Peptides against a protein of PDB entry 7PB4. Designs and how they scored, part 192

Target 1, 105 residues: chain A of PDB entry 7PB4
Amino acid sequence: KMLNIKEYKEKLLSTLGEFLEDHFPLPDRSVKKKKKNIQESSVNLITLHEMLEILINRLFDVPHDPYVKISDSFWPPYVELLLRNGIALRHPEDPTRIRLEAFHQ
Target 2, 218 residues: chain B of PDB entry 7PB4
Amino acid sequence: DALQMAVGYFEKGPIKASQNKDKTLEKHLKTVENVAWKNGLASEEIDILLNIALSGKFGNAVNTRILKCMIPATVISEDSVVKAVSWLCVGKCSGSTKVLFYRWLVAMFDFIDRKEQINLLYGFFFASLQDDALCPYVCHLLYLLTKKENVKPFRVRKLLDLQAKMGMQPHLQALLSLYKFFAPALISVSLPVRKKIYFKNSENLWKTALLAVKQRNR

## One batch from the design tools (peptide; made by RFdiffusion4, then SolubleMPNN)

Design b2_p15_5_s1 (from b2_p15_5, 5 letters changed)
Fold by OpenDDE base, seed 5:
Structure b2_p15_5_s1 (fold): chain B 105 residues (1-105), chain C 218 residues (1-218), chain A 15 residues (1-15)
Amino acid sequence: as target 1 above (105 residues)
Amino acid sequence: as target 2 above (218 residues)
Amino acid sequence: MLLLRLMVEELVELS
């Protein structure tokens, strides 16, 4: 039985999620060394999965400007990972913005 | 159990304090090999050892020997295969190990419990067609995995490009014929009518073992 | 890493 495209997509997302959790987990938040007073704005880092979702959604929602601004919630190693592997591209004029790579468009 | 001790050794790594590390390693390898060829390995044992073989934890010779004895008693977990493919992406294994893995994957394909997750890795396998050493085995694997939904115009173009580069290889022709079957409109080129699909016999390394497994599971 | 890219590519193609 040909899997419905929708079902296949869902399965792919699930598999991707598992893969990302296994191989690219977020750093343990616990190494907050109790150094005292700096209001470390507890910026909640997003998962790589969430980051990819944001990039994919932006590509489809705003195709004429598919760039996403890198926020403090973006873990820098994830950004670099996406860039190095050709998954994302940095905006040529604004290094704080990245887009999903156009695959076979 | 000797097998449990052997698996544990590979999982935990060599204890630094052992004066005879090489002898210990060889002992455990032989234990795994003996059990695998005689009885096959449990899915859990394959899961552990397959990951070890592809992780780069040990040398190429050891990894090769481990991979060669990844013979199931009954089934192989698809999760183990997915994990293994993940290790291939990390690039810590040798080219020869990659070839052996694909040969293993083709040979053991029917013993994998599920194919759903493996099918999701179709793109990865397809990309590996560009490796000349892997291409024959990858074509065979793709021949086993390809569904109608996998046959896309860009993949057709890539296959045709590969054919232009490598010539009319039997394994490429087999895969293209399957693609044409699923999507005749995408392949305008007349493919020679080959009476027999021919792939390199990847099973030769495990032929005896596979026969034994099939006999035990009947 | 190639796997990640290919999975993302497939996901985009399916979208």
Scores: peptide ipSAE 0.399, ipTM 0.492, DockQ to the pose 0.531
Fold by OpenDDE base, seed 2:
Structure b2_p15_5_s1 (fold): chain B 105 residues (1-105), chain C 218 residues (1-218), chain A 15 residues (1-15)
Amino acid sequence: as target 1 above (105 residues)
Amino acid sequence: as target 2 above (218 residues)
Amino acid sequence: MLLLRLMVEELVELS
């Protein structure tokens, strides 16, 4: 049965995500609750899989403005990983925005 | 048992207090080698050791020896292979280790329990065709993995480009012939009809071991 | 990580 291209993509992303999670896990929220009142804004970090999905979707949904704004949910090491490996590019005028690299050039 | 201790050593790393680290390492490595070649390794043991061999935790010499003894008693877990491939992407292994891994993967292909996840790595393997040292082994692997859905126009172009660069190599011809079989409309170039597909199988390091595994599992 | 890049490229190409 020819795997639906969509299913194949999803599985591929999942496999990559799992791999990246194994090698680049999100920081353990296990900061020892020492009682200091620091309102640790429980920013829910997204997985690298989710980040890639967002970037890919943006590229196809809004090709004229394929940039995604970096939110607090974006773990900085993941952003750096994508940039360093040529997977993503920063907006030339706004460093808070990144896009998926245009591989069709 | 001795094997469990050896695997544990590689997994947990050397205990800081051992004065003779090299001797201990060699002892455990020999234990793994002996068991692997005599009886094969359990899937769980291969999972652990294969990961270690490609992680860069140890030196190239040790990694090479570990990889050479990744002989299954029965089956290899597909998950172990996926994990191994992931380590290839990290770039901590030597070129020689990569070559050995692909040779191993081809040699052990029939002993891998499932191929679904490995098939998802098709694109990664295909990209490795650009490495001259890997190309013969990758072609063989792709020959085993290729399905009709993998034969895309962009891959055909890449193969033809490689052919133009490297010439008509037997391993590349074999893969191209398979591509033409699945998608004749994509390959307009007349390929010589080779009656026999020859991959560099003659120097399979594991030939004797594989025969033994097959005999034990019949 | 070359693998990640290659896989993403493939995903984009397949899309």
Scores: peptide ipSAE 0.387, ipTM 0.518, DockQ to the pose 0.488; fails the geometry check
Fold by OpenDDE base, seed 4:
Structure b2_p15_5_s1 (fold): chain B 105 residues (1-105), chain C 218 residues (1-218), chain A 15 residues (1-15)
Amino acid sequence: as target 1 above (105 residues)
Amino acid sequence: as target 2 above (218 residues)
Amino acid sequence: MLLLRLMVEELVELS
């Protein structure tokens, strides 16, 4: 029974991933690096799927502190998407931290 | 072939601002309809056309006609269904198109190659129960999809609330009876033992076509 | 984006 739930969760995540890839792809890195001298910290952006995975895992792994710190790898539009749609919640005292929304409390 | 040209037209859109756009559209639509009803469509063709019908690329009349001819030759890909559901969320299709889609989904349910991804959309379908126009068809779909694992206390509460609001509808009773079967402890209310599960006949639109599909695959 | 929310909710519930 536990294996079935885990498998189901994995399948759901996979389906979600496909959905997100189709509808919310990362912007093509081809945006012309205008040469301004800003140290191109080649921050690798993570997918929305990966972001959700991190948030879900944090909720279950550390339920007493379910907040994830927003890193440079978090594409701002994805963060806003999650917040605006009630999927994530920003920490009330630290705007750099977000958590998965508690849907059934 | 004529079908490939027709599908290509819908996929790529009209190239030239030709004065005869409507005639061309009608020609291709008739081609798709004829092939679909006679032979059924390949899974790839359904994938393309189903997405087009729900994307809002064309008008409601065209979308309705396309959706009505989404008849498989053999199978429908579950991926096509998932994509279709995603379009429902975008809200570019009419209410009538949504109803037709759920009717189609119920009618074609057995022809979908896999149900794993569709089962993952259980929550989405369940949320659509709140739409009065969709409710009968969604109940039927959920009746087909529901597993023991889907029967949760919060869903039971929602169904009971819906019944309180809408009355004891046959389609709701059918779904509740299934829920009670899987989780009798969650439903304390005595449900009338209906021997016959009654859903609106969604298959009527495709009855002849479905018989033909079954005969060809046999 | 109701679908995304619903899918995430389902994931959380299954978890």
Scores: peptide ipSAE 0.394, ipTM 0.493, DockQ to the pose 0.476; fails the geometry check
Fold by OpenDDE base, seed 3:
Formats: sequence, structure tokens, C-alpha cells
Structure b2_p15_5_s1 (fold): chain B 105 residues (1-105), chain C 218 residues (1-218), chain A 15 residues (1-15)
Amino acid sequence: as target 1 above (105 residues)
Amino acid sequence: as target 2 above (218 residues)
Amino acid sequence: MLLLRLMVEELVELS
């Protein structure tokens, strides 16, 4: 059966979420406990899925300034993953800001 | 049983204490092959072995043999296919293994239990069209997968560009004709009327096995 | 990973 665009989008989002959960899970809290750095333990990290949602939403909500400020909730390896795979782009003048990369229209 | 032992060997890896690792590997591989071609494999066994074949855990020769015997007793889980595709992205398998995988996927397409998740991987498969070795098989796969929602202007442009590069290949024409069917407004170019759609016979490797599977599940 | 990028691209295109 033919799916409408909305349903397809929702399914794709769901699949992406599952994919990210399976292949790019957040580091175990147990690993954070072994590194004595007390400061990292207090920050709630967001999932890669949530990070992508933020980036996508920003692109559509504020297309003239689609950059998102990197917060402490952004796990650095996720940021690097997005950048290295051409999914996100770092602001040329402000390394603390990233945007979703431009894709085909 | 012998099959469980063989699958376990591939899953867990060789036990260090084996005096002849190659002989043991061959023994287990033959066990899997024999069962697969005779009776087919359970979905769980395919799930395990398919991932192993694409993970790069073993050499190309072994991976090829495993992949060739991924014959279902009844069905293949779409989750197994999704996981397999994820391994393709990692890039630890050879080009020949990728070709074989797409041939396998086309050949076994009807035996996959669900296709919802596979359809969501449409973009990945479409991106593989640029690979000359994969293109014929990917076109066939896309012909099976394409829905109206997949037919986008940028994909039409990509297909036309590919046709300009490679010529009017039968597999490309088949896919373009399907695209035109779903979205005639996106394809203004007149396509030749083909009476028959021709794809490479991807199933040739498994022809006898597929017949047996159909008979068992009749 | 290429798959991740392609999925994100598709999401953007559908939005």
C-alpha cells in the first residue's frame, strides 16, 4: 500500500531512533563513574536522536540562522560524528555552533 | 546438534585449543552449507550467520560461502537485512561480497517477512546506484521497493544523469519506467516502450534452493 | 556512517 508523506516521515524518524539507539548509544553511566571527573557526572547528556531533532528543527524554524549552540548536554563524540559524516557543519567563526548540513531539495 | 555447533563456532569464534583451525572451520562451514541447501536455515540462524558474513570477522572466501548458503527454511527477518545493510556501511566487506549481497537480497526478497524497515533504507540503496558493479542489482532491488513517496525530483535527476553516463541500460529503463508510472509529471522525457522488463538473473545461484523453499512452504 | 546521513537527508526532504 502507498504511504503518505507524513506517515513515511514518522516511520523514518522511528527507524532512525532505533538505529541510533542500537549503534550509537550513550556511554554507560558506569564508565563515567570511573573517571573521577566529578563535573561530567552532573550533566545530562541528550541522545544523538535528540541532537538531530534539535538541528533539524532549527533549520526549519530559523533558516536564516540555522546554527545551534553546543551545550554541555551535547556529547562531544556525537558532535564529531555528525561533523565527520557531513551531517552537520561547524560555524566558520564560532566553533561552539553547528548546523545541519544542506541536502538535496 | 551439528548445525548449532557450527553456528556457535562462527558466532563465538574459534576455540584457542583447536589443533587444526582450518579443518574445524571447513567442517562447520560444510555443515551449514549442507543443512542450508537441503532444508534451509531458520530465521535465527540466518540472522546470526548473515551478520557474521558481512562483519569482516572471517576472510572473504568464508564470508562468500556463508552468504551463498543464506537460504531460508521459511522466512528471513527484515531485521537481519537491516543489520546486514549497516555492516555494508562499515565497509569491512569486499566489493564482491557487496555484489553478492545485493544478488542475494533480490533473490530472497519474497521470503523477507516484512519490508517496512527495508523500504526506509531506500536512500541507501539508491546511493549505491553510482557503483557500476552494483547498479544492475540495485536497480532490480529498487524496482521491487519503489513507492510513490520515494520518487523525488532529485532522484529522477540522478537516474537521468546515470542514464546519460551509462546509456540506456535495460535495468535503468525499467526503474525509470516505474518512476514515470508513479510520478509522470517528474519525467517529461519520452521513454521507449518496452514490452518486457529485463534484469540480470540474480536468483540463478539459488534457483534450485528457491524452488525447494517454495515447495516446503506451499 | 553513510546510512545515517542518507536517513537524515530523507527526513529533511520530507519535512
Scores: peptide ipSAE 0.381, ipTM 0.528, DockQ to the pose 0.511

Design b2_p15_5_s2 (from b2_p15_5, 7 letters changed)
Fold by OpenDDE base, seed 3:
Structure b2_p15_5_s2 (fold): chain B 105 residues (1-105), chain C 218 residues (1-218), chain A 15 residues (1-15)
Amino acid sequence: as target 1 above (105 residues)
Amino acid sequence: as target 2 above (218 residues)
Amino acid sequence: MLELRLMIKELVELS
């Protein structure tokens, strides 16, 4: 029975990953190296899947402070997507921090 | 030239030492407006100014005026649009600015050089359908973007749910009709045969300017 | 998007 739960969890994670990749891919930043010195900080954006993993892990690792600081690697549309769909919540006092929404009533 | 100075002003911000900050701002804004409506703006100028308008660097009134004059001389870079969508999500722009942006995006859609990256944003635009203020314009945008591959069961359900909530809105019906065209098996509901697709005339603000752009590029 | 939320909810419940 426990093996079945683990296998199901893995399958669910895989399915989620595929879903996110298919429907919410990152845009290709055409790094057109135009010569002018605008240090476009080549910040590597993380996938929505990775973002969710971070949020889930934080919830379990630090349940008393489940908030994650939004870094430059967080693509703003992803953050907005999570917030608008009730998947994530902003910290009431610090808008730069978000947590996974508690789905358990 | 005067335009470069104006763009530079908005990009770099007001130099602390100018006693009459408001007059200087107005002067540069008028310069941008005049050139944009007369000749259109280069893709690079639109890239800079569009980001400024959506970044929240200036007040809503200024941002609105800048956004209204984002008229291309020839083309708009797709990259500029992608960046703009990112700025919309940062939360520094007003709701009215968001509406104006989507109206602008629909109006200028044909002048965007490529659509590949914008098509990747389909899911994000679709998520904005739940915003009542944005819904009519987002439906129009999605109508322009939708491919067969975008028509999924979960999106169909969402559109039907929206219709149940909001009623049979013309813009929603137009999008649903397109969905049915691509995937008739997913939509069992008989849609009224609308002979005419009616979207809000979002392009009305730029109608004259767009005609001029088309004439220059012929 | 409801599907996404449901998937995440289930994942959290299994976690």
Scores: peptide ipSAE 0.372, ipTM 0.832, DockQ to the pose 0.337
Fold by OpenDDE base, seed 1:
Structure b2_p15_5_s2 (fold): chain B 105 residues (1-105), chain C 218 residues (1-218), chain A 15 residues (1-15)
Amino acid sequence: as target 1 above (105 residues)
Amino acid sequence: as target 2 above (218 residues)
Amino acid sequence: MLELRLMIKELVELS
């Protein structure tokens, strides 16, 4: 039974990943030609899948403080997508922190 | 030139020492407006100013005025649009600015140099349909962007749910009709065969300006 | 999106 659950979870994660890649891919940032001065922060954006994994893991690892700090690697449209769809919530006192919504209510 | 100075002002911000900050700002804003409406702006200028308008660096009134004069001389860079969408999501711009942006995006759609990256944002635009203020304009945008591969059962369900909630809005019907065209099996509901697709504000704020742009680029 | 939310919900429940 546990093996089946694990396998199912893996399958679900894979399916989710495919879904996210299909419908919410990161835009290809054209490598801006090195014009010298614009500190285009070479910050690598993470995928929506990775973002969700972070949120899920935080929920389980630190249930009493399930909030994740929004880093520069978080693409703003992804954050907004999660918030608007009720998947994530902002911390009431710190808008730079978000958590996965508790779906059990 | 005056335009470069104006753009530079907005990009770098006001120099601390100016006692007449508002007067200087107004001067530069008028410069941008005048050039934009007369000649249009270069893609690079639009890139800079569009981001400024959406970044929340200035007040809503200023941002609105900047956004209203984002008129291209020739083309708008797709990258500018992608960046703009990112700024919209940061939450520093007003709701009215967001609405104006989508209106602008629809109005300027044909002047965007390429659509490949914008098409990748389809899901994000679709998610914005739930915003009542944005919905009409997002429907129009989606109507322009929708390809067969975008028409999925879950999106059909969402559109039908929106229709149930909001009523049979012309903009929703237009989008649904397009969806039915691409995937007739997904939409069993008889949609009125509207010969004319109607989106609100067909007469956009930029109608005259766009005509001028088209004439210059012939 | 209902589907995304449902998938995430299920993942959370299985975790």
Scores: peptide ipSAE 0.381, ipTM 0.842, DockQ to the pose 0.308
Fold by OpenDDE base, seed 4:
Structure b2_p15_5_s2 (fold): chain B 105 residues (1-105), chain C 218 residues (1-218), chain A 15 residues (1-15)
Amino acid sequence: as target 1 above (105 residues)
Amino acid sequence: as target 2 above (218 residues)
Amino acid sequence: MLELRLMIKELVELS
């Protein structure tokens, strides 16, 4: 039973990943190395899949404070997508922190 | 030139030493407005000013004026649009500015050099349909972007749910009609056959300017 | 999106 659950979980994660890649891919930042000195903060944006994994993991790792701080690696459209669809919630006192919605309860 | 100075002012911000900050700001705004409406702006200028308008660096009134004069001389860079969408989500932009941006995006759609990256944002735009203020303009944008591969059962359900909530809006019907065209099996509901597709504010704020741009680029 | 929420819910339940 445990093996089946693990396999199913992996399959579900894979399916989720495929779904997110198909419908919500990151835009290709043409790294035009324009030489201009503005430190284009080469911040590597994470995928929506990775963002969700972070949120899910935080919920389990720190259930009493399940909020994740929004970093520069969080693409703003993804954050907005999660919030608008009721997948994530902003911290009531700190808008820079988000958590997975309690819809799983 | 005066335009370069004006763009530089908005990019770098006001120099602390200027006693009359408001007069200087107004002067530069008028310069940008004048050039934009007469000749259009270069893609690089639009790239800079569009991001400034959406970043929240200036007040809503200033941002609105900047956005209204984002008229291209020739083309708008797709990259500028992608960046703008990112700024739109940071939360420093007013609701009215967001509406204006989508109106602008629809109006300027044909002047955007490429659509490949914008097409990748389809899911994001679709998610914005739930915003009542944005919905009419997002429907219009999606009407321009929608391909057969974008028409999925879950999106059909969402559109039908929206229709149930807000009624049979012309902009929503137009999008649903397009969806039915691409995937008739997914939409069993009878849709009125519209000879003319109608979207809100067909009278474009930029109508005169766009005509001028087309004439210059012939 | 309902589909996305359902998938996430299921993942959370399986974790």
Scores: peptide ipSAE 0.378, ipTM 0.844, DockQ to the pose 0.275
Fold by OpenDDE base, seed 2:
Structure b2_p15_5_s2 (fold): chain B 105 residues (1-105), chain C 218 residues (1-218), chain A 15 residues (1-15)
Amino acid sequence: as target 1 above (105 residues)
Amino acid sequence: as target 2 above (218 residues)
Amino acid sequence: MLELRLMIKELVELS
């Protein structure tokens, strides 16, 4: 039974990953390397899958404070997507923090 | 030139606490407006100013005016649009600015140099359909973007749900009709055969300007 | 997106 659950979970993760890649891929930022030294900190954007993983992990690791601080690696459209679809919630007092929605309530 | 100075002003921001800040701002804004409506703006200028308009650097009134004069001389960079969408989501722009942006995006759609990256934002735009204020314009945008590959059962269900909630809106019907065209098996409901597809504000704020742009680029 | 939400919900429940 546990093996079946694990296998199912893996399958679900895979399916979710595929779904996210198909429907919500990151846009390719053509960083035109103009030569000037301004270290535009090439902020590496994370995938929506990775973002969700972070949120899920935080929920389980720190259930009493399940909020994740929005970093520069969080692509704003993804944040908005999660919020608009009721997948994530902003912290009521700190809009820079978001949590996974409590689906069991 | 005057335009470069104006763009530079907006990019760098007001330097000194000069009592004349408002006058200077207005001067530069008028410069941008005049050039934009007369000749259009270069892609680089649009890139800079569009981001400024959506970044929340200035007040809503200024942002609105900037956005209204985002008229291309030739083309708009797809990258500018992608960046703009990102800024739109940061939450520093007003709802009215968001609406205006989508109106602008629809109006300027043909002037965007490439669509590959914008098409990747399809899912994001689709998610914005739930916003009542944006819905008409998002439907129009999606109508322009939709490919067969985008027509999925879950999106069909969502559109039908929206229709159930909002009624048979012309913009929803237009999008649904397109969906049915690409995937007739997914939409069993008979859609009224509308001979003309009507989107809200088909005569956009930029109609005259766009005509001029098209004439110059012929 | 109901499907995405459902998948996430299920994933959370299985975790």
Scores: peptide ipSAE 0.377, ipTM 0.840, DockQ to the pose 0.310

